# Peptides against a protein of PDB entry 4XPM, part 88

Target 1, 160 residues: chain A of PDB entry 4XPM
Amino acid sequence: VMLHSKNVKGFLENTLKPYDLHSVDFKTSSLQSSMIITATNGGILSYATSNNDVPKNSINEINSVNNLKMMSLLIKDKWSEDENDTEEQHSNSCYPVEIDSFKTKIYTYEMEDLHTCVAQIPNSDLLLLFIAEGSFPYGLLVIKIERAMRELTDLFGYKL
Target 2, 67 residues: chain B of PDB entry 4XPM
Amino acid sequence: DIKGTIAFDTHGNVIESTGVGSQRIEDIGDLSKVTLDAEGFAQVQGDSLLVHLYKRNDITLAVYTSA

## One batch from the design tools (peptide; made by RFdiffusion4, then SolubleMPNN)

Design b2_p17_1_s2 (from b2_p17_1, 9 letters changed)
Fold by OpenDDE base, seed 1:
Structure b2_p17_1_s2 (fold): chain B 160 residues (1-160), chain C 67 residues (1-67), chain A 17 residues (1-17)
Amino acid sequence: as target 1 above (160 residues)
Amino acid sequence: as target 2 above (67 residues)
Amino acid sequence: MSKEELRELFEKLLADI
């Protein structure tokens, strides 16, 4: 069963929710954005953003989407480079993980003042991308994206 | 008694930080090198604070206390 | 802080994550 576009959008919207670690009184902000993009060209297949107070079809919305497209492309390019760099794959910015016998890698990237995390959906041509504020700790962001990927089994093996 | 916390992963990246822990992220480098006992515990005296360490499932929790 | 208290806090943290 494949996820419908609406289902994917809803899923990404849910990933925006912040962490509230009551046990230690630690809270994060919401993710700035959550996206599924193509590993080939960095094209956005689906996305969600935390600040949607912009009128639809407005120039501000267009600019925000264009910004996401730019970030997506940049991160995809960096990811592609790292996937071909053994040293980068052994850095503290790379997390090899296994989900249901499928292996993938989670990368953390600093984008100006933003914290980003990207991972290839197992055996697919798709990347899951989280963009958060700089206050969102990378260790927690990695956990978040790993948990999210575990819920995207319908996209495992998806080829363009 | 708890003055702050830091939780971090095996890559040295922060999972969470609170209180004095938020101001001592640089401690992770040293804390990650501390030898834990068979149960995953350790204590380290740092300046005026005692750091209680517990590690399990690739996550280390550091709790800063006055004693 | 006892080991038990620390372990308990850790478990709560894991549950929150």
Scores: peptide ipSAE 0.812, ipTM 0.955, DockQ to the pose 0.936
Fold by OpenDDE base, seed 5:
Structure b2_p17_1_s2 (fold): chain B 160 residues (1-160), chain C 67 residues (1-67), chain A 17 residues (1-17)
Amino acid sequence: as target 1 above (160 residues)
Amino acid sequence: as target 2 above (67 residues)
Amino acid sequence: MSKEELRELFEKLLADI
């Protein structure tokens, strides 16, 4: 199975869907954004956003995209620092996980009033990044990104 | 009967919260230290609420009831 | 609530996630 650009975009769009936990009557908002970025430079390879009501080619759209670029770069930088910091890797903001015998880490970061979660796609030069509102609980966000990463096996080992 | 719930992971991060549980997120610190029985259950008496705990697969569910 | 009810609720929660 090959992931084409359209397929990746569609995948990211699907990750935007909110949780509705009927058993306990708990609901989340949709993710604000979902992205695949490079671990080297924080460049955005693909992204999806719940803010689809912004007219194309408008100033608001440009500002929105620029904001995503800035956030992706900042999170990439923080991630890079933490990957070289043993103490940060043992904090409650770091989740070591194993997917199909591949090891990776999930990090949670507060960005202003937003909750973010980032994880390196196993053995790859790519990061999966979720951005949510502050009301989206971190524990659930971690579960969400882990589940999503399990669907990206085609990108495991991807090198730039 | 249920006044609220909190579910949290082994890092103390919230998975979900409802009802009175949403106002008692600070309880996670203490609840995470409660000794569970062999089946993963415990009960903790709070101020006016009883907290029912169940943990399995690194997820703890706390259910708040009046008694 | 009973242990059985609590476990059942937990299972439903897991299924929703």
Scores: peptide ipSAE 0.812, ipTM 0.955, DockQ to the pose 0.924
Fold by OpenDDE base, seed 3:
Structure b2_p17_1_s2 (fold): chain B 160 residues (1-160), chain C 67 residues (1-67), chain A 17 residues (1-17)
Amino acid sequence: as target 1 above (160 residues)
Amino acid sequence: as target 2 above (67 residues)
Amino acid sequence: MSKEELRELFEKLLADI
């Protein structure tokens, strides 16, 4: 069973929402982007962005998509390298997580001035990727992506 | 009264920071090493501020107060 | 602040995240 493409898109759009921690008066910005990409080639299967001011099919939109493609590929490459590096898996940038008896890892990566977080959807050929501004703290970003993955059970075990 | 807060995880990464806490992220290194009591509490006296610590479920909350 | 106040704030924080 796999989520319909439109449902996945809507899910990713929902992940863009910021945190508002009323108890301590702390607020984040919205995520810049949220994506599901292939672990094999870094190809984008679905994505959402917070900047919707760009007209569809415009040159600016095309450029934005191309930028996302490049970031996706770069992060996929880093992820692949780290999955084959024991030392990197023991750094403070790697969070082993278990969801419904499936083991996966969450990685945080600095991309220019952006904070990113990526995780393999359990037992699948897919990665979930969040891109946020530098003001979005990594600890909270990790919590966010873990919670999001728990809602993607339909994609667990998905193979290309 | 509260002058600021820092919440952080077991990896030392920030979950949230407010007030004076936002300017003292470097304190996490020391705060993460503080011995907590059986209930998960501790207090650390700084130069001018008192830091109140509480940890549960791999999350530590630090609250900065004047006393 | 008291332990009770601190724990209460912590619980509220957990509820927010």
Scores: peptide ipSAE 0.812, ipTM 0.955, DockQ to the pose 0.930
Fold by OpenDDE base, seed 4:
Structure b2_p17_1_s2 (fold): chain B 160 residues (1-160), chain C 67 residues (1-67), chain A 17 residues (1-17)
Amino acid sequence: as target 1 above (160 residues)
Amino acid sequence: as target 2 above (67 residues)
Amino acid sequence: MSKEELRELFEKLLADI
C-alpha cells in the first residue's frame, strides 16, 4: 500500500490519539501536533494538530500554522546540530534504533513547556516530529514515535 | 495493595507513572542501580513503602506497595 | 505482591503500550 499525501495526513491524525494504559490506569493527553518535515530546512510536508477549534482562514489559524513552522525549524536545527555532535548522540536524549535493518535515531527535546521528539525516517530526507504536552512522558513518547515510524516504510529512502 | 507505579526505560525516562509513583520520579536514579536477580526481580524498601521491581526488554516496572 | 503478580502486571502493561 502506497502512502499518498492524503494517506499521510490521515496517518498523522491517527498518531494524535492518546495512550490509555488500562493495566495501570494511566492516560495521556492527545499529541498537540504530529508532523513530517524536511531534514534540509525544516519545511512542513504534512501535519496534524489536535487544535481543531480554530476557524478556517482566521488570523488565529495563520498564527497557529506559523508557530508550527517556527517550532519545526527550531527542532530541525537542533536535530542537525546533534547529528554532528557525537557527545549528544550518547546522551539520554538520543535513542539509536533499528527498524528492519535500517538505523535511525530518536531525539527528545524540551521546547518551552512542551515535550517533543523527532526522528529521521530511515535513509530519507524526512523527519517525523511529535509535539506533546509536558505531562506526556518522554519514555512513552519515544515508544510512540518508534511505532509510528514502523508504519511509514513507504517513506523509507525518500529523497527530496 | 498497590499504591502506585513507575515504568521507565534504560535512559531513565518515564514511560508511565501512577499514584505515589508520580510523586517519586526521583527514585528512578536509585532504582536503576538496583541489582536484579536472575529472573529480573528485586525488592527495595523505601521509607514506608516497598518497591517491587521487574525488568525485561529494557523496561523496568516499579510497583509501590505498603508491604 | 508475588513475582508472578508483578510479571503479570508487566505483561499487561506491555500489551497496553
Scores: peptide ipSAE 0.811, ipTM 0.955, DockQ to the pose 0.922

Design b2_p17_1_s3 (from b2_p17_1, 9 letters changed)
Fold by OpenDDE base, seed 3:
Structure b2_p17_1_s3 (fold): chain B 160 residues (1-160), chain C 67 residues (1-67), chain A 17 residues (1-17)
Amino acid sequence: as target 1 above (160 residues)
Amino acid sequence: as target 2 above (67 residues)
Amino acid sequence: MSKKELEELFEKLLKDI
């Protein structure tokens, strides 16, 4: 069953929430952005951003969306290259994981001062993409995206 | 007393860091090589701080103390 | 810090993440 667009967006908005590790008094910032994009072209199917101060239809919003489009395309390209590179798949930036008997990979990519994480939704033509500030540690970001993917079972096997 | 913490995964990536641990991320390289006992524990003396290590489920927690 | 205290802290951390 395909998730409705509004449900997907709401899901992505929820992923923006920061971690608060009370046990060790560690807190993260909110994710800057969370997206579902196509693995083929890097097209954005749905997205959420933590910046809610930008009025809709403003030039700033347009610029923000354009920036997300650029980032998604760049990350998709890097992901595609790595998926065809055995050496990159064995780097510390690649986390092979298994969810409900489906295998996928989580990649971490540095984008200037931002920390990003991308993973193919199992057996699908879709990628889940998190963009965070540089202060968001990669190890925790990987955990976050893995947990998120486990909630997207409706998208497993989705083909364009 | 705890002076700081570092938690990291098997890839050496940080999960969290606090206190003096935030200033000692470079220690992960050495800490990841420490031989743990059968229960997953170890202690490492580093400069003026003692590092307490515990690993389970591919996560290592390092706790820095003054003694 | 004892092993028990360290393990307890670890378990609390696991619950937080």
Scores: peptide ipSAE 0.800, ipTM 0.955, DockQ to the pose 0.928
Fold by OpenDDE base, seed 1:
Structure b2_p17_1_s3 (fold): chain B 160 residues (1-160), chain C 67 residues (1-67), chain A 17 residues (1-17)
Amino acid sequence: as target 1 above (160 residues)
Amino acid sequence: as target 2 above (67 residues)
Amino acid sequence: MSKKELEELFEKLLKDI
């Protein structure tokens, strides 16, 4: 089944859901945002946000979208830098992973008070980006994005 | 009698923390260096609490107990 | 806390994440 734009949007919306680890009585907040962006320019192809209470076409919505665009660009730039830095790739902020024989990396980035992680969808020109509150543990965020990326096989190898 | 937990990955990043574990995130540095037995277990005495360690699949679970 | 109990808790945690 091919992923259509609406399907991707719905997928990203589902990723916003928080973790509830009943075994240890630990619960996270929802993700603030989940996005698929271009690795080339950091342009947002699809996104979901937990802030859905803003009226459409309002100034607040525009500002929120603009903020996402800015964060996307900043994270893309940092990702690009790290992809060209072997030292950064061996830091505790980089997780090499393999999905269905495809290799990729998950990076964690602190963006002011927010915890973010980004990963290149395997062999593609696309990045998956999660933005969470600072209370969301990085280790769990990495697990979350890895699991999510495993569900985006239709985008593997996607080139712009 | 569990007083708290910390789960962390091989990078030292937190997966979860509860109870006293939430106030002892700095322990990860030391806990990650503890030698585990062949089955992946260890115990470390820390002040008034005993830390039970178990590691598998690149995840370490630390459980803090009074004894 | 026994090894078994710790392992069981770990398994439950793995299931949750």
Scores: peptide ipSAE 0.802, ipTM 0.955, DockQ to the pose 0.919; fails the geometry check
Fold by OpenDDE base, seed 4:
Structure b2_p17_1_s3 (fold): chain B 160 residues (1-160), chain C 67 residues (1-67), chain A 17 residues (1-17)
Amino acid sequence: as target 1 above (160 residues)
Amino acid sequence: as target 2 above (67 residues)
Amino acid sequence: MSKKELEELFEKLLKDI
């Protein structure tokens, strides 16, 4: 089944759901945002947010979207820099992973009080980006985004 | 008997923390250096708590108990 | 806490994540 725009949106919305680790009675908050952006310019192709209380077409909605655009650009820029920096790729903020024989990297970035992680969808011009509260642990965030990418095989190799 | 837990990855990043573990994230630095036995287990006495360690699949679980 | 109990807890955790 191919991912269409609507399907991608729904997928991202599902990624917002929190973890509930019953075994140790640990619960996370929902992700604040989940996005697919372009690796070239950081343009948002699709996004989901946990803040659904903002009226549509309101000034607040516009501001929130603009904030997401800003964050996506900043993270894309940092990602681009790190992809050209061997030292950064060996830091504890970089996770080399392999999905179905495709290699990619997951980066964690602290953005103000937020915890973020970003990963290039294998062989594509796209990045998957999660934004969470500071209480969301990075190790779990990395696991979350890796699992999510495994569900985006339809986007592997996607070129703009 | 469990007072708290910390789970962390090979990068030293937290996967989860509960109870007293949430207040001892700084322990990860030392816990990551503990030599585990052939089965992936270890015990470390720290402060007033005993830390039980188990590592598998690049994930370390630390369980804090009184004994 | 025994090794078995610790391993069991670990397995449960793995299932949750």
Scores: peptide ipSAE 0.801, ipTM 0.955, DockQ to the pose 0.918
Fold by OpenDDE base, seed 2:
Structure b2_p17_1_s3 (fold): chain B 160 residues (1-160), chain C 67 residues (1-67), chain A 17 residues (1-17)
Amino acid sequence: as target 1 above (160 residues)
Amino acid sequence: as target 2 above (67 residues)
Amino acid sequence: MSKKELEELFEKLLKDI
């Protein structure tokens, strides 16, 4: 099954779903946002947000989109810096992972009171970005984004 | 009876926390250093609670009980 | 809590995440 552009939005929307760990009675909130952005400029190619109650074309929508653009750019910049910093790659905020023989890294970043996680889609010019509330634990967020990336094999090797 | 739980990864980041575990996130630092047996188990006596540890696949689960 | 019970809880947790 090929993942087309129109299907990417739906995929990201699905990643917004919260965890419900019945075994230990632990529940998370939904992700605030889920995005695919360019590794080059931090441009948003596709995104989903849990709060769709904002009227379309309203000033509030514009502000929210602008905020996402800002966060995307900031996280891309931080990611770029860390990719060129050996020490940062060995910190507890960096998770080297291998998916189907392709290597990538997952980074966790605190953005104000939000918990974020970003990872380069293997061999691509794209980043997958999750933004969650501060109550969403990083360890679980990392697991979530790793699982999500495993479903994006169609984007592996994607070059702009 | 289980009083709480903490699950954490090899980076010391929380995967989940419940009950008294949610109030003892600072224990992760010490719990991560506990020597486990060949099967991945350990027990640590806390202040008033017993902590049961099990680690497999880079995930550690800590369960807090009264005994 | 026995080792078996702890392991079983762990397995359930793994399935949930």
Scores: peptide ipSAE 0.801, ipTM 0.955, DockQ to the pose 0.917

Design b2_p17_1_s4 (from b2_p17_1, 7 letters changed)
Fold by OpenDDE base, seed 3:
Structure b2_p17_1_s4 (fold): chain B 160 residues (1-160), chain C 67 residues (1-67), chain A 17 residues (1-17)
Amino acid sequence: as target 1 above (160 residues)
Amino acid sequence: as target 2 above (67 residues)
Amino acid sequence: MTKEELKKLFEELLKDI
């Protein structure tokens, strides 16, 4: 079973929602972006962004998409390097996780002033990528992306 | 009286923080080294605040109180 | 602060994550 593009887009949009604990004074910003990209080339298969005020087909939209493409490529490259580096896989920036008996890793990467995390969808050629503001704590970001991956079982094992 | 909190994971990364805890993220390094009792609790006297620690399921909560 | 209160706060802080 494969998720339809619209369903994936909607899913990613939902991941943008901030955490807000009303019982205590803690809340986050929305994720800046949420993407599914290819592990091979960093190509964007689907994405969502919190900036909905940019008119479609505008120069600003094009620039934002281009920026996402650049970030995706950079993160994919770093991820690829780390996947081939045993030491990096044992650093504090790497969270080994197991979902339904599938092993994967969540990596946290600082991108300028942004907090990012990326994880290979189990046994697939796809990566899930979250981009957040620097105020978004990494520990929470990791938890969010792990839980998001658990909802993407239809993509487990997907090969390009 | 609770003055703030910090929740952090085993990698030392913040999960959430409130109050004075948001201003004391640097304490995680030392707090992560504190020996907990068999139930996962500890107390550490800080500068002017008492820190109550509780760890369960790889998450540590630090609560800052005035006493 | 008691252990029970601390446990309760722990659950409260993490329940909605």
Scores: peptide ipSAE 0.675, ipTM 0.946, DockQ to the pose 0.851; fails the geometry check
Fold by OpenDDE base, seed 1:
Structure b2_p17_1_s4 (fold): chain B 160 residues (1-160), chain C 67 residues (1-67), chain A 17 residues (1-17)
Amino acid sequence: as target 1 above (160 residues)
Amino acid sequence: as target 2 above (67 residues)
Amino acid sequence: MTKEELKKLFEELLKDI
């Protein structure tokens, strides 16, 4: 089944949901944002945010979107740098993974007080990007984004 | 008597933590260096707590107990 | 804590991830 824009949007919205284990004293916050962006320019193709209680077309919404655009661009740039840096690819901030015989990498980046992780959708010109609060554990964030990518097989190999 | 837990990955990043484990994230550095047995288990005596380690599928769980 | 208890706790903590 091909993913349409609405399907992708809904998927990203679902990724925002927090981890909540009732049996133990552990719960995360919701992701702040979840995005699919272009690896070339950092352009946002689809996004979801937990802060969507803002009137549409309002100044606050515009500012929020602009902030996401800025973050996506910055993270894309950092990702691009690391993809050309062997040392960075062997740091603790890089997780090589294999999904259905496709290889990709998950990077974790501290963005001010936020915890972020980004991964190239296998063999594609697209990046999946999660932005969370600083309290969100990186190890869990990495697992979360890996699981999410496994559900985006329709985007594998997507070229702009 | 479990006092807390820390689950962490092979990169030393926290996956989840509970109880006293949430205040002992700095222990991961040392715990990650502990030699595990063939089944993936180890025990390390801490200050006043015993740390039980179990690793499977690149995830390590540390459980802090009173004994 | 036994090994079996530790394994069970491991599964419980990570089952929803």
Scores: peptide ipSAE 0.675, ipTM 0.946, DockQ to the pose 0.806; fails the geometry check
Fold by OpenDDE base, seed 4:
Structure b2_p17_1_s4 (fold): chain B 160 residues (1-160), chain C 67 residues (1-67), chain A 17 residues (1-17)
Amino acid sequence: as target 1 above (160 residues)
Amino acid sequence: as target 2 above (67 residues)
Amino acid sequence: MTKEELKKLFEELLKDI
Protein backbone atom coordinates (compact mmCIF):
# COMPACT_ATOMS: atom_id res chain seq x y z
CA VAL B 1 0.00 0.00 0.00
CA MET B 2 1.47 3.27 -1.12
CA LEU B 3 1.51 6.31 1.06
CA HIS B 4 -0.53 8.97 -0.62
CA SER B 5 -0.51 12.57 0.48
CA LYS B 6 -3.66 12.03 2.46
CA ASN B 7 -2.20 9.01 4.15
CA VAL B 8 0.98 10.88 4.95
CA LYS B 9 -0.97 13.63 6.63
CA GLY B 10 -2.80 11.12 8.74
CA PHE B 11 0.43 9.39 9.58
CA LEU B 12 2.01 12.62 10.76
CA GLU B 13 -1.04 13.43 12.81
CA ASN B 14 -0.72 10.10 14.51
CA THR B 15 2.89 10.82 15.44
CA LEU B 16 1.71 13.78 17.49
CA LYS B 17 0.19 11.54 20.12
CA PRO B 18 1.90 11.66 23.49
CA TYR B 19 3.30 8.83 25.49
CA ASP B 20 1.15 8.03 28.47
CA LEU B 21 2.27 4.97 30.32
CA HIS B 22 -0.50 4.06 32.70
CA SER B 23 1.61 1.48 34.47
CA VAL B 24 4.25 3.99 35.48
CA ASP B 25 4.35 7.61 36.44
CA PHE B 26 5.55 8.88 33.09
CA LYS B 27 3.80 10.78 30.35
CA THR B 28 4.75 13.32 27.72
CA SER B 29 3.07 16.17 25.96
CA SER B 30 1.94 15.85 22.39
CA LEU B 31 4.42 16.77 19.73
CA GLN B 32 3.98 20.35 18.71
CA SER B 33 4.56 19.56 15.06
CA SER B 34 5.45 16.72 12.74
CA MET B 35 6.64 17.45 9.24
CA ILE B 36 8.03 16.05 6.05
CA ILE B 37 10.18 18.63 4.33
CA THR B 38 12.54 18.73 1.40
CA ALA B 39 16.21 18.36 2.20
CA THR B 40 17.13 20.79 -0.55
CA ASN B 41 15.00 23.81 0.21
CA GLY B 42 13.21 22.98 3.42
CA GLY B 43 9.87 23.13 1.70
CA ILE B 44 7.02 21.54 3.59
CA LEU B 45 5.44 18.62 1.77
CA SER B 46 3.20 17.61 4.63
CA TYR B 47 2.72 18.61 8.23
CA ALA B 48 0.65 18.09 11.32
CA THR B 49 0.39 20.29 14.36
CA SER B 50 -1.21 19.98 17.75
CA ASN B 51 -2.37 23.57 17.49
CA ASN B 52 -5.76 22.85 15.97
CA ASP B 53 -7.57 25.69 17.65
CA VAL B 54 -6.70 28.16 14.95
CA PRO B 55 -9.58 28.99 12.64
CA LYS B 56 -9.01 27.94 9.08
CA ASN B 57 -8.14 30.65 6.60
CA SER B 58 -7.52 33.08 9.43
CA ILE B 59 -4.54 35.33 9.74
CA ASN B 60 -3.48 33.30 12.75
CA GLU B 61 -3.38 30.18 10.64
CA ILE B 62 -1.20 31.92 8.11
CA ASN B 63 1.14 33.07 10.84
CA SER B 64 1.38 29.60 12.32
CA VAL B 65 2.15 28.07 8.96
CA ASN B 66 4.74 30.73 8.32
CA ASN B 67 6.33 29.93 11.63
CA LEU B 68 6.56 26.28 10.68
CA LYS B 69 8.12 27.26 7.39
CA MET B 70 10.70 29.33 9.18
CA MET B 71 11.56 26.56 11.60
CA SER B 72 11.79 24.01 8.81
CA LEU B 73 14.21 26.21 6.91
CA LEU B 74 16.38 26.80 9.94
CA ILE B 75 16.54 23.13 10.81
CA LYS B 76 17.18 22.13 7.22
CA ASP B 77 20.06 24.58 7.07
CA LYS B 78 21.54 23.26 10.29
CA TRP B 79 21.09 19.70 9.08
CA SER B 80 22.79 20.50 5.81
CA GLU B 81 25.73 22.06 7.60
CA ASP B 82 26.10 19.10 9.92
CA GLU B 83 25.96 16.64 7.04
CA ASN B 84 29.09 18.35 5.77
CA ASP B 85 30.79 18.49 9.15
CA THR B 86 32.52 15.36 10.39
CA GLU B 87 32.87 16.71 13.88
CA GLU B 88 29.16 17.40 14.21
CA GLN B 89 28.37 13.93 12.99
CA HIS B 90 30.34 12.57 15.93
CA SER B 91 28.69 14.77 18.51
CA ASN B 92 26.12 13.56 20.98
CA SER B 93 23.49 15.30 18.87
CA CYS B 94 23.90 12.83 16.02
CA TYR B 95 22.52 9.30 16.05
CA PRO B 96 23.63 7.10 13.19
CA VAL B 97 20.97 4.51 12.53
CA GLU B 98 20.33 1.73 10.10
CA ILE B 99 16.85 0.87 8.93
CA ASP B 100 16.81 -2.38 7.05
CA SER B 101 19.84 -1.94 4.82
CA PHE B 102 19.67 1.82 4.68
CA LYS B 103 21.81 4.14 6.75
CA THR B 104 20.70 7.54 7.94
CA LYS B 105 21.31 9.96 10.79
CA ILE B 106 19.07 11.46 13.41
CA TYR B 107 19.98 14.90 14.68
CA THR B 108 18.67 16.64 17.77
CA TYR B 109 18.55 20.41 17.83
CA GLU B 110 17.57 22.82 20.53
CA MET B 111 15.45 25.51 18.94
CA GLU B 112 14.79 28.21 21.48
CA ASP B 113 12.73 26.42 24.12
CA LEU B 114 11.78 23.55 21.84
CA HIS B 115 13.28 20.13 21.37
CA THR B 116 13.56 19.14 17.75
CA CYS B 117 14.66 16.03 15.95
CA VAL B 118 15.31 15.60 12.25
CA ALA B 119 16.32 12.71 10.04
CA GLN B 120 16.76 12.13 6.36
CA ILE B 121 14.41 9.51 5.06
CA PRO B 122 16.82 6.94 3.65
CA ASN B 123 18.10 7.63 0.14
CA SER B 124 15.54 10.37 -0.33
CA ASP B 125 15.36 14.10 -0.73
CA LEU B 126 13.07 14.25 2.27
CA LEU B 127 13.53 14.97 5.95
CA LEU B 128 11.26 13.91 8.77
CA LEU B 129 11.05 16.56 11.47
CA PHE B 130 9.58 16.41 14.96
CA ILE B 131 9.12 19.49 17.11
CA ALA B 132 8.30 19.06 20.77
CA GLU B 133 8.24 21.04 23.97
CA GLY B 134 11.38 21.32 26.02
CA SER B 135 9.99 18.83 28.49
CA PHE B 136 10.03 16.08 25.87
CA PRO B 137 13.21 14.09 26.50
CA TYR B 138 15.60 13.85 23.58
CA GLY B 139 16.28 10.17 24.04
CA LEU B 140 12.63 9.36 23.65
CA LEU B 141 12.26 11.78 20.77
CA VAL B 142 15.04 10.00 18.91
CA ILE B 143 13.43 6.62 19.45
CA LYS B 144 10.11 8.03 18.32
CA ILE B 145 11.41 9.45 15.08
CA GLU B 146 13.38 6.32 14.27
CA ARG B 147 10.34 4.15 14.66
CA ALA B 148 8.22 6.56 12.69
CA MET B 149 10.74 6.52 9.89
CA ARG B 150 10.57 2.74 9.79
CA GLU B 151 6.93 3.13 8.80
CA LEU B 152 7.75 5.40 5.87
CA THR B 153 9.39 2.82 3.64
CA ASP B 154 7.27 4.00 0.73
CA LEU B 155 9.24 7.22 0.81
CA PHE B 156 12.63 5.57 0.83
CA GLY B 157 14.48 6.62 -2.26
CA TYR B 158 12.01 9.38 -3.05
CA LYS B 159 13.63 12.01 -5.21
CA LEU B 160 12.22 15.38 -6.19
CA ASP C 1 11.36 1.09 48.13
CA ILE C 2 11.80 2.57 44.66
CA LYS C 3 12.03 6.33 44.85
CA GLY C 4 12.48 6.99 41.16
CA THR C 5 14.02 5.95 37.87
CA ILE C 6 15.96 7.33 34.93
CA ALA C 7 16.31 5.60 31.60
CA PHE C 8 18.92 7.10 29.29
CA ASP C 9 20.72 6.29 26.07
CA THR C 10 24.40 6.11 25.19
CA HIS C 11 24.42 9.79 24.33
CA GLY C 12 23.39 10.67 27.84
CA ASN C 13 19.94 11.74 26.77
CA VAL C 14 16.91 10.88 28.86
CA ILE C 15 14.39 8.43 27.51
CA GLU C 16 12.08 8.51 30.49
CA SER C 17 12.17 9.33 34.18
CA THR C 18 9.96 8.88 37.21
CA GLY C 19 9.90 10.03 40.80
CA VAL C 20 13.10 11.46 42.18
CA GLY C 21 14.83 10.46 38.97
CA SER C 22 13.09 13.28 37.18
CA GLN C 23 14.93 15.68 39.45
CA ARG C 24 18.29 14.00 39.12
CA ILE C 25 18.92 14.12 35.39
CA GLU C 26 22.32 15.61 36.13
CA ASP C 27 23.37 12.27 37.60
CA ILE C 28 23.52 10.75 34.13
CA GLY C 29 26.99 12.12 33.57
CA ASP C 30 28.42 10.18 36.47
CA LEU C 31 26.20 7.14 36.08
CA SER C 32 27.28 6.69 32.49
CA LYS C 33 30.86 6.28 33.67
CA VAL C 34 30.11 3.48 36.11
CA THR C 35 31.65 0.14 35.22
CA LEU C 36 29.02 -2.53 34.84
CA ASP C 37 29.51 -6.21 35.49
CA ALA C 38 29.37 -8.86 32.80
CA GLU C 39 25.59 -8.98 33.05
CA GLY C 40 25.18 -5.23 32.75
CA PHE C 41 24.55 -4.46 36.41
CA ALA C 42 26.02 -2.14 38.99
CA GLN C 43 25.15 -0.43 42.24
CA VAL C 44 26.30 2.99 43.28
CA GLN C 45 25.76 4.58 46.63
CA GLY C 46 24.80 8.17 46.17
CA ASP C 47 24.01 10.86 48.66
CA SER C 48 21.15 9.25 50.51
CA LEU C 49 19.90 6.86 47.88
CA LEU C 50 21.25 3.70 46.37
CA VAL C 51 21.32 3.65 42.58
CA HIS C 52 20.81 0.36 40.80
CA LEU C 53 22.04 0.27 37.22
CA TYR C 54 21.10 -2.08 34.43
CA LYS C 55 22.12 -1.66 30.81
CA ARG C 56 20.79 -3.59 27.84
CA ASN C 57 20.53 -2.71 24.16
CA ASP C 58 22.29 0.63 24.66
CA ILE C 59 19.71 1.73 27.21
CA THR C 60 20.65 2.23 30.84
CA LEU C 61 18.11 2.15 33.62
CA ALA C 62 18.94 3.77 36.92
CA VAL C 63 16.70 2.90 39.84
CA TYR C 64 16.87 4.95 43.00
CA THR C 65 16.09 3.16 46.24
CA SER C 66 16.49 3.88 49.92
CA ALA C 67 18.44 0.69 50.41
CA MET A 1 16.51 -5.11 44.78
CA THR A 2 17.65 -8.20 42.92
CA LYS A 3 18.99 -8.36 39.41
CA GLU A 4 15.88 -10.16 38.30
CA GLU A 5 13.66 -7.49 39.74
CA LEU A 6 15.70 -4.85 38.01
CA LYS A 7 15.43 -6.64 34.68
CA LYS A 8 11.71 -6.93 35.13
CA LEU A 9 11.38 -3.27 35.89
CA PHE A 10 13.48 -2.46 32.85
CA GLU A 11 11.11 -4.35 30.63
CA GLU A 12 8.03 -2.88 32.24
CA LEU A 13 9.22 0.67 31.85
CA LEU A 14 10.28 0.31 28.25
CA LYS A 15 7.72 -2.10 26.82
CA ASP A 16 5.45 0.62 25.49
CA ILE A 17 8.19 2.78 24.04
Scores: peptide ipSAE 0.675, ipTM 0.946, DockQ to the pose 0.832
Fold by OpenDDE base, seed 5:
Structure b2_p17_1_s4 (fold): chain B 160 residues (1-160), chain C 67 residues (1-67), chain A 17 residues (1-17)
Amino acid sequence: as target 1 above (160 residues)
Amino acid sequence: as target 2 above (67 residues)
Amino acid sequence: MTKEELKKLFEELLKDI
């Protein structure tokens, strides 16, 4: 099944859902944002955000979108630097993973008070990016993005 | 009997926590250095709480109990 | 707690992740 724009948007919206184990006193907030961006220039191809109550075309919506653009660019830049730095690839912020024989890396980055993680979709020019509140544990965030990556096989090998 | 839990990965990052474990994230540094037995288990006596450790598939669970 | 109880708790806490 081919992923179309609507399908990708819906997929990203689903990744926003929080964890709630019910049987134990552990739950998370929803992700603030989930995005697919280009590895080349940090351009946003698709995104979802938990802030759905902002009126369309309002100044608050514009500021929110602009903030996402800025964050995606900054994270892309940091990712690009790390991909060209052997030392950074061996740091505690880098998780090498293998999905269906494809190798990729998950990076965790602190953005002010936010917890973020980014991963290159295997053999592609695309990055998957999660942005969460500071209360969202990094270890869980890494697992979450790995699980999501496994559902994006249609984008494996995608080149711009 | 269980006062709290911490689950963490091989990078020392929290996966989830409950109870008193949520207030003892700083313990991960020391807990990650504990030698486990052949089955992946260990026990460490803390201040007033006993910590039970179990590791499988690169995930470590720490369980805090009174005894 | 026993090793078996600890293993069961491990599965319970992480099964939905």
Scores: peptide ipSAE 0.674, ipTM 0.945, DockQ to the pose 0.804; fails the geometry check

